Peptides against a protein of PDB entry 5EIB. Designs and how they scored, part 112

Target 1, 366 residues: chain A of PDB entry 5EIB
Amino acid sequence: VDLEPGTMDSVRSGPFGQIFRPDNFVFGQSGAGNNWAKGHYTEGAELVDSVLDVVRKESESCDCLQGFQLTHSLGGGTGSGMGTLLISKIREEYPDRIMNTFSVMPSPKVSDTVVEPYNATLSVHQLVENTDETYCIDNEALYDICFRTLKLTTPTYGDLNHLVSATMSGVTTCLRFPGQLNADLRKLAVNMVPFPRLHFFMPGFAPLTSRGSQQYRALTVPELTQQMFDSKNMMAACDPRHGRYLTVAAIFRGRMSMKEVDEQMLNVQNKNSSYFVEWIPNNVKTAVCDIPPRGLKMSATFIGNSTAIQELFKRISEQFTAMFRRKAFLHWYTGEGMDEMEFTEAESNMNDLVSEYQQYQDATAD
Target 2, 366 residues: chain A of PDB entry 5EIB as posed
Amino acid sequence: VDLEPGTMDSVRSGPFGQIFRPDNFVFGQSGAGNNWAKGHYTEGAELVDSVLDVVRKESESCDCLQGFQLTHSLGGGTGSGMGTLLISKIREEYPDRIMNTFSVMPSPKVSDTVVEPYNATLSVHQLVENTDETYSIDNEALYDICFRTLKLTTPTYGDLNHLVSATMSGVTTCLRFPGQLNADLRKLAVNMVPFPRLHFFMPGFAPLTSRGSQQYRALTVPELTQQMFDSKNMMAACDPRHGRYLTVAAIFRGRMSMKEVDEQMLNVQNKNSSYFVEWIPNNVKTAVCDIPPRGLKMSATFIGNSTAIQELFKRISEQFTAMFRRKAFLHWYTGEGMDEMEFTEAESNMNDLVSEYQQYQDATAD

## One batch from the design tools (peptide; made by RFdiffusion4, then SolubleMPNN)

Design b2_p15_3_s3 (from b2_p15_3, 9 letters changed)
Fold by OpenDDE base, seed 2:
Structure b2_p15_3_s3 (fold): chain B 366 residues (1-366), chain A 15 residues (1-15)
Amino acid sequence: as target 1 above (366 residues)
Amino acid sequence: DEEEARKKAIAESLR
């Protein structure tokens, strides 16, 4: 789905374009112009029914529909505005199904689009209310991983998207392959989301190795575990050491000892015990899949529900507030039929979310 | 070719 035809043509002409049904390409002509309001109230609203018809058709073809997975950006107009409109409409029609998102957070390091803080804040407001699970994929963190860890001097969107694809592959492993942990979307939500609003995850993937150091790296369970819990390996631009993990899931792939995995996972929890809440017992889940990713002997994917994620929302909020106080670019949104009050509501809800994370960070077992 | 090589290198680092 896109409001621009060129994106669909690129996907269709790509090496995997034939895996999608032609009728499932739903696209507009005008685009959203990086405006959430165009995506949500005008251009996106004109297209949404056509998308919902396809969603219904595909849902009816499922023997057992678990839920929905949306991949979108929060900085643009289509992914943010139309994406959240779709989430809302799907939630209304399928209230008993899991809504899962891969939400790409904007960063000034990657994009100079000035209105990204508005689009992101308005989107987060919708995600808080209408999703069950949201993987926060922060372009800032992806850029930093590409630059610092992968030693890419000039990271591209192709480089960032590759990290995203690896992460998506990792977190969906238990859904796609038989594993020791039979995970479905609902089981993941039950294990990862102790409070309904606190459903924003910090993903991570290991191994991440620079081309120059690949020959010197051993792929071992201890090294995967160490890298996976490293603050520099988080795909959300926050430091887990500044917060506490509510819940964690680790998904190992490849031929490895379950005993070694369990030992290393126990060791990392013990070493980092101060960074876990004490009042959620058994808050770390581990899965092992014998099937490695294509071209790897082994990998590990991290999913963290940490109160440190508030740093990401604070960053967006600060950028939002700086613009909104000046009413900068606001007329582009109000001109599409949006009320200024919706900006204030979205800001308030995001600030409430930050406060909720802080409350649970400071909570003791007593 | 360079983008594919970079994607491949990242894929191989992810691999």
Scores: peptide ipSAE 0.008, ipTM 0.420, DockQ to the pose 0.013; fails the geometry check
Fold by OpenDDE base, seed 3:
Structure b2_p15_3_s3 (fold): chain B 366 residues (1-366), chain A 15 residues (1-15)
Amino acid sequence: as target 1 above (366 residues)
Amino acid sequence: DEEEARKKAIAESLR
């Protein structure tokens, strides 16, 4: 789905274009112009019914519909505005189904789009209320991984998207292969989301290796475990050492010893015990899938629900507040039918979310 | 193309 036709044409002409049904390509002509309000109230609102028709058709064809997965950017008008509109409409029509998102967070390091803090804040407000699980994929973190870990001097969107694709493949492993932990979206939510609003995940993927270091890297369970819990490997721009994990899931792929995985997972928990909440028992879940990802002997995917995620929201909030105090660019949103009150509500809800994470970070086992 | 080489390098690094 896109408000621009060019992206759809690129997908159709791509090497995998034939795997998608032609009728499932829904697109507009005008785009959102990086404006959340255009995505949510005007251009996106004109297209949403056509998308919902496709969603209904595909849902009816499912033997067992668990829920929905949306991949979108929170910085752009289509992904942010229309994406959150679609989430809201799907939630309304399918209230008992899981809503899962892969939400790409904007960063000034990656994009010069000035209004991204508005789009992100308005989107987060919707995601807090209408999603059950949100993987926070932060362009800032992805950029830093590409630059520092992968040693890419000039990271591109292609480089970032490769990390995203690896992460998405990793976190969906248990859904795609039978007999695994978190084999359905609801079980994942039960294990990962202790409080309804605290459903924002910090993903990570291992191994991440620079091209120049590949020949020297040993792919071992200890190395995967160490990298997966490394703050520099988080695909959300927050330091887990500044917060506490509420819940964690680790998905290992490849032929490895379950015993070794369990031992390493226990060791990393014990070593980092101060970074876990003490009042959630058995808050780390581990799965092992014998099928490695293509090209790797083994991998590990990390899903963390950490109170440190508040750093991501604080960053967005600070950028938002700096612009909103000056009412900069606000007329582009109000001109599409938005009220200034919606901005203040979104800001307030995001700040409340930050406060909630802080509360649970500071909570002790009484 | 440098871009294809880069994509390949990244794909290989994530392999």
Scores: peptide ipSAE 0.009, ipTM 0.450, DockQ to the pose 0.013; fails the geometry check
Fold by OpenDDE base, seed 4:
Structure b2_p15_3_s3 (fold): chain B 366 residues (1-366), chain A 15 residues (1-15)
Amino acid sequence: as target 1 above (366 residues)
Amino acid sequence: DEEEARKKAIAESLR
């Protein structure tokens, strides 16, 4: 789905374009112009019913519908505005199904689009209320990984999207292969989301290796485990050491010793025990899939529900406030039918979310 | 070629 036709042509002409049904390509002509309001109230609102018709058709063809997954950006107008509209409409129609998102957070390091903090804040407000599980894929973190870890001097969207693709592949491993932990979206939610509003995940992937060091790097279970818990491998720009893990899932892929995985996972928990809440028992889950990802012998994917995720929301809030206090660019949103009150409500709800994470970070066992 | 090689290496590192 897009409000621009060119993206659909790019997907269709790509190496996997033929795996999608032609009728499932729903697109507009005008685009959103990086404006959340165009995505949510005007251009996107005109297209959303056509998307819902496709969603209904595909849902009816499912033997057992678990829920929905949306991949979208929060910095643009289509992914943010229309994406959150779509989430709201799907939730209204399918209230008993899991809503899962891969939400790409904007960063000034990656894009010069000035209004991205508005689009992101307005989107987060919707995601807090209308999703069950949100993977926070942060362009800030992706850029830093590309630059610092992968040694790419000028990271491109192509480079970032490769990290996104690997992360998505990793976190969906248990859904795609039988006999795994969190084999369905609901089980994942039960294990990962202790409180309804605290459903924003910090994903991570290992190995991350620069081209110059790939040939010299051994892939071992201890190395994968160490990298997976390293803040530099997190796909969200948060330091886990500044918060506490509520829940963690680790997915190992490849032929490895389960015993060695369990030993290394226990060791990393013990070493980092101060960064876990003590009042959630058995809050670290591990899965091992014998099938490695394409081109690696082994990998590890991390899913963390950490109170440190508040650092991401604080960053967006600070950027939002810097613009909103001057009412910069608001006329582009109000001209599409928005009220300034919606901006204030979105900011307030995101700040409340930050406060909730802080509360649970400071909570002790009785 | 260098960008494709870069994408391939990232993809391989993420495989």
Scores: peptide ipSAE 0.022, ipTM 0.506, DockQ to the pose 0.013; fails the geometry check
Fold by OpenDDE base, seed 5:
Structure b2_p15_3_s3 (fold): chain B 366 residues (1-366), chain A 15 residues (1-15)
Amino acid sequence: as target 1 above (366 residues)
Amino acid sequence: DEEEARKKAIAESLR
């Protein structure tokens, strides 16, 4: 789905374009112009019914519908505005199904789009209410990984999207292979989301290795375990050491010893015990899939529900507040039928979310 | 046959 036809043409002409049904390409002509309001109330609203018709058709064809997965950017107008409109409409029609998102967070290091803080804040407001699970894929973190870890001097969207694809492949492993931990979206939610609003995940993928170092790196369970818990490996620009893990899932892929995995997972928890809440028993879950990802002998994917995720929301909030206080660019949104109150409500809800994470960070077992 | 081919292509792409 896109509000621009060129994106659909690119997907259709791409190496995997033929895997999608032609009738499942729904697109507009006008685009969103990086405006959440165009995506949500005008251009997107004109297209949403056509998307819902496709969603219904595909849902009816499912033997066992678990839920929905949306991949979108929160910085643009289509992914943010129309994406959240679609989430809302799907939630209304399928209230008993899991809503899962891969939400790409904007960064000034990657994009010069000035209004991204508005689009992101308005989107987060919708995600708090209408999603059950949200993987926070932060362009800030992706850029830093590309630059620092992968030694790419000029990271591109292609480089960032490679990390996104690896992460998405990792977190969906248990859904794609039978007999795994969190084998369905609902089980994942039950294990990962202790409180309904606190459903924003910090993902990570290992191994991440620069091209120059690939020949010298052994892929071992200890190294994978160490890297996935490293703050520099998080796909969200948050330091887990500044918060506490509510829940964690680790998904190992490849031929390895389950005993070794369990030992290393226990060791990393013990070493980092101060960074876990003590009042959620057995809050670390581990899965092992014998099938490695393509081109690797083994990998590990990390999913963290950490109170440190508030750092991401604080960053967006600070940028939002700086613009909104001056009402900068606001007329582009109000001109599409938005009220200024929607901005204030979105800001307030995101700040409440930050406060909730802080509350549970400071909570003790007593 | 097309649906099986699509499922196979998706399964191969997801591996």
Scores: peptide ipSAE 0.000, ipTM 0.358, DockQ to the pose 0.015

Design b2_p15_3_s4 (from b2_p15_3, 12 letters changed)
Fold by OpenDDE base, seed 1:
Structure b2_p15_3_s4 (fold): chain B 366 residues (1-366), chain A 15 residues (1-15)
Amino acid sequence: as target 1 above (366 residues)
Amino acid sequence: EEEERRKKEIAESLK
């Protein structure tokens, strides 16, 4: 789905364009112009019914519909505005199904779009209410991984998207292969989301290796475990050491000893015990899939629900507040029928979310 | 039919 045809044409002409049904390409002509309001109230609203018709058709063809997975950006107008409209409409029609998102967070290091803080804040307001699980993929973190870890001097969107694809493949492993922990979206939510509003995850992937060092690196379970918990491998721009994990899932892929995995997972939890909440018992879940990812002997994917994710929302909030105090660019949104009150409500809800994370960070076992 | 077969093959190759 896009409000512009060019993106859809790129997907269709790509190496995997044929995996999608031609009739499942729904697109507009005008685009959103990086405006959330155009995505949510005008251009996107005109297209949403056509998307919902496709969603219904595909849902009816499922033997067992677990839920929905949306991949979108929060900085742009289409992914943010139309994406959140679509989430709302799907939630209304399928209230008993899981809403899962991969939400790409904007970064001033990666994009020059000035209004990204507005689009992101307005989107987060919708995601807090209408999603069950949101993987926060932060362009800030992706850029830093590409630059520091992968030693790419000038990271491209292609380089960032490679990390996104590896992460998405990792976190969906248990859904794609039978007999694993978190084998369905609902079980994942039950294990990962202790409080309804606190459903934002920091993903991480291992191994992350520069091209020059790849040939010299042994992939071992201890190394994967260590890297997976390293703050430098998080796909969200927050430091887990500044907060506490509410819940964690670790997904190992490849031929390895389950015993060794369990031992290493216990060791890393014990070493990092101060970074876990003590009042959620058995809050770390581990899965092992014998099938490695393509091109690797083994990998590990991390899913963390950490109170440190508030750093990501604080960054967006600070940028939002700086613009909104001056009413900068606001006329582009109000001209599409938005009220200034919607901005204030979105800011308030995001600040409340930050406060909720802080509350649970400071909570002790009584 | 051939297109659906190809889609399945691609989907399996992505597993």
Scores: peptide ipSAE 0.000, ipTM 0.380, DockQ to the pose 0.014
Fold by OpenDDE base, seed 5:
Structure b2_p15_3_s4 (fold): chain B 366 residues (1-366), chain A 15 residues (1-15)
Amino acid sequence: as target 1 above (366 residues)
Amino acid sequence: EEEERRKKEIAESLK
């Protein structure tokens, strides 16, 4: 789905364009112009019914519908505005189904779109209320991984999207292969989300190796485990050491010893025990899938529900507040029928979310 | 070509 036709043409002409049904390409002509309000109330609102028709058709064809997975950016107008509109409409029609998102957080290091903090804040407000699970994929973290870890001098959107794709594949491993932990979206939510509003995940993928080091790297379970829990490997720009893990899932792929995985996972928890809440028993879950990713002997994917995710929301909030105090660019949103009150409500809800994470970070076992 | 190869290698790893 896109409000611009050119993106759909690029997907269709791409190496994987044929995996999608042609009738499932829904697109507009006008775009959102990086405006959440255009995505949510005007241009996106004109297209949403056509998308819902496709969603219904595909849902009816499912033998067992678990829920929905949306991939979108929060910096743009289409992904943020129309994406959150779709979430709302799907939630209204399918209230008993899991709503899962891969939400790409904006960063000034990656995009010069000035209004991204507005789009992100307005989106987060919707995601807090209408999603069950949100993977926070932060363009700032992706850029830093590409630059620092992968040693890419000039990271491209292609490089960032490569990390996104690896992460998405990793976190969906248990859904795609039988006999795994979190084999469905609901089980994942039950294991990962102890409180309804605290459903924002910090993902990570290992191995991440620079081209110059690939030939010298031995892929071992200890190395995967260490890298997966490294703050520099998090795909959200948060340091887990500044917070506490509420819940963790680790998905290992490839032929490895389950015993060795369990030992390494226990060791990393014990080493980092201060970074876990003590009042959630068995809050680390591990899965091993014997099928490696293509081109790798083994991998590990990390899913963390950490109170450190508040650092991401604080960053967005600070950027939002700096613009909103000046009412900068606000007329582009109000001109599409938005009220300034919606901005204040979105800011307030995101600040409340930050406060909730802090509360649970400071909570001790009674 | 090399970027496309990397995209292919990862896309292949995702299957």
Scores: peptide ipSAE 0.000, ipTM 0.353, DockQ to the pose 0.014; fails the geometry check
Fold by OpenDDE base, seed 2:
Structure b2_p15_3_s4 (fold): chain B 366 residues (1-366), chain A 15 residues (1-15)
Amino acid sequence: as target 1 above (366 residues)
Amino acid sequence: EEEERRKKEIAESLK
């Protein structure tokens, strides 16, 4: 789905364009112009029914519909505005199904689009209310991983998207292969989301190795375990050491000893016990899939529900507040039929979310 | 070609 035809043509003409049914390409002509309001109330609203017709058709063809997965950007008008409209409409029609998102967070390091803080804040407001699971994929963190860890001098969107694809492949492993922990979206939610609003995850992937260091790095369970818990390996720009893990899932892929995995996972928890809440028992879940990702002997994917995620929302909130107090660019949104109250409500809800994370960070066992 | 090369290099860096 896109509000611009060019993106759809690129996907269709790409090496994997034939994976998707031609009739499932739904697109507009005008685009959203990086405006959430165009995505949500005007251009996106004109297209949403056509998307819902396709969603219904594909849902009816499912033998067992678990839920929905949306991949979108929160900085742009289409992924942000139309994406959240679509989430809302799907939630209304399928209230008993899991809504899962891969939400790409904007960063000034990667995009020069000034209105991204508005689009992100308005989107987060919708995600808090209408999603069950949201993987926070922060372009800032992806850029920093590419630059610092992968030693890429000039990271591109291709480089970032590669990390995203590896992460998406990792977190969906349990859904794609039989006999795994968290084999369905609902089980994942039950294990990862202790409180309904606290459903924002920090993903991570290992191994991440610079080209110059590949020859010297052994792919071992201890190294994978160490890397996936490293603050520098988080695909959300948050330091887990500034918060506490509510829940964690680790998905190992490849031929390895389950015993060694369990030992290393226990060791990392014990070494980092201060960074876990003590009042959620058995809050770390581990899965092992014998099938490695393509090209790797082994990998580990990390999913963290940490109170440190508030750093991401604080960053967005600060950027939002700096613009909104001056009413900068606001007329582009109000001109599409939005009220200033919706901005204030979205800001308030995001600040409430930050406060909730802080409350649970400071909570002690009774 | 350069983008595909970079995708391959990154894919190899993830290997």
Scores: peptide ipSAE 0.000, ipTM 0.369, DockQ to the pose 0.013
Fold by OpenDDE base, seed 4:
Structure b2_p15_3_s4 (fold): chain B 366 residues (1-366), chain A 15 residues (1-15)
Amino acid sequence: as target 1 above (366 residues)
Amino acid sequence: EEEERRKKEIAESLK
């Protein structure tokens, strides 16, 4: 789905364009112009019914519909505005199904689009209320990984998308292969989301290796485990050491010893015990899939529900507040039928979310 | 200059 036709042509011309039905390409003509309000109230609202018709058709063809997965950007107008509209409409129609998102967070390191903090804040407000599981894929973290870890001097969109694809492949491993932990979206939610509003995950992936170092790197279970818990391998720009893990899932892929995985996972938990909440028993889950990702002998994917995710929301909130105090660019949103009160409500709800994470971070076992 | 070009390319692709 896109509000611009050009993106659809890129997908169609790509190596996997034929895996999608032509009738499932729904697109507009005008685009959102990086405006959440255009995506949510005008251009997106004109297209949403056509998308819902396709969603219904595909849902009816499912033998067992678990839920929905949306991949979108929160910095743009289409992914943010229309994406959140679509989430709302799907939730209204399918209230008993899981809503899962891969939400790409904007960063000034990656984009110079001035209104991204507005689009992100307005989107987060919707995601708090209308999703069950949200993977926070932070462009700041992706850029930092590309620059610092992968040693790319000028990270490209292609480089960032490679990390996104690796992460998506990793976190969906248990859904794609039988006999795994969290084999369905609902089980994932039950294991990962102790409180309904606290459903924002920090994903991580290992190995992350520069092209020059790939040939010299031995992939071992201890190394994968260490890297998976390293803040530098997180796809959200948060330091887990500044918060506490509520829940963790680790997905190992490749031929390895289950015993060695369990030993290393126990060791990393014990070493980092101060960074876990003590009042959630058995809050670390581990899965091992014998099938490695393409081109690797083994990998590890991390899913963390951590109170440190508040650092991401604080960053967006600070950027939002700096512009909103000046009422900069608001006329572009209000001109599309949006009320200024929605900005204040979105800011308030995101600040409440930050406060909730902090409360649970400070909570001790009585 | 190349970094700014890449930022714009990324920004356009994320619309």
Scores: peptide ipSAE 0.005, ipTM 0.298, DockQ to the pose 0.026

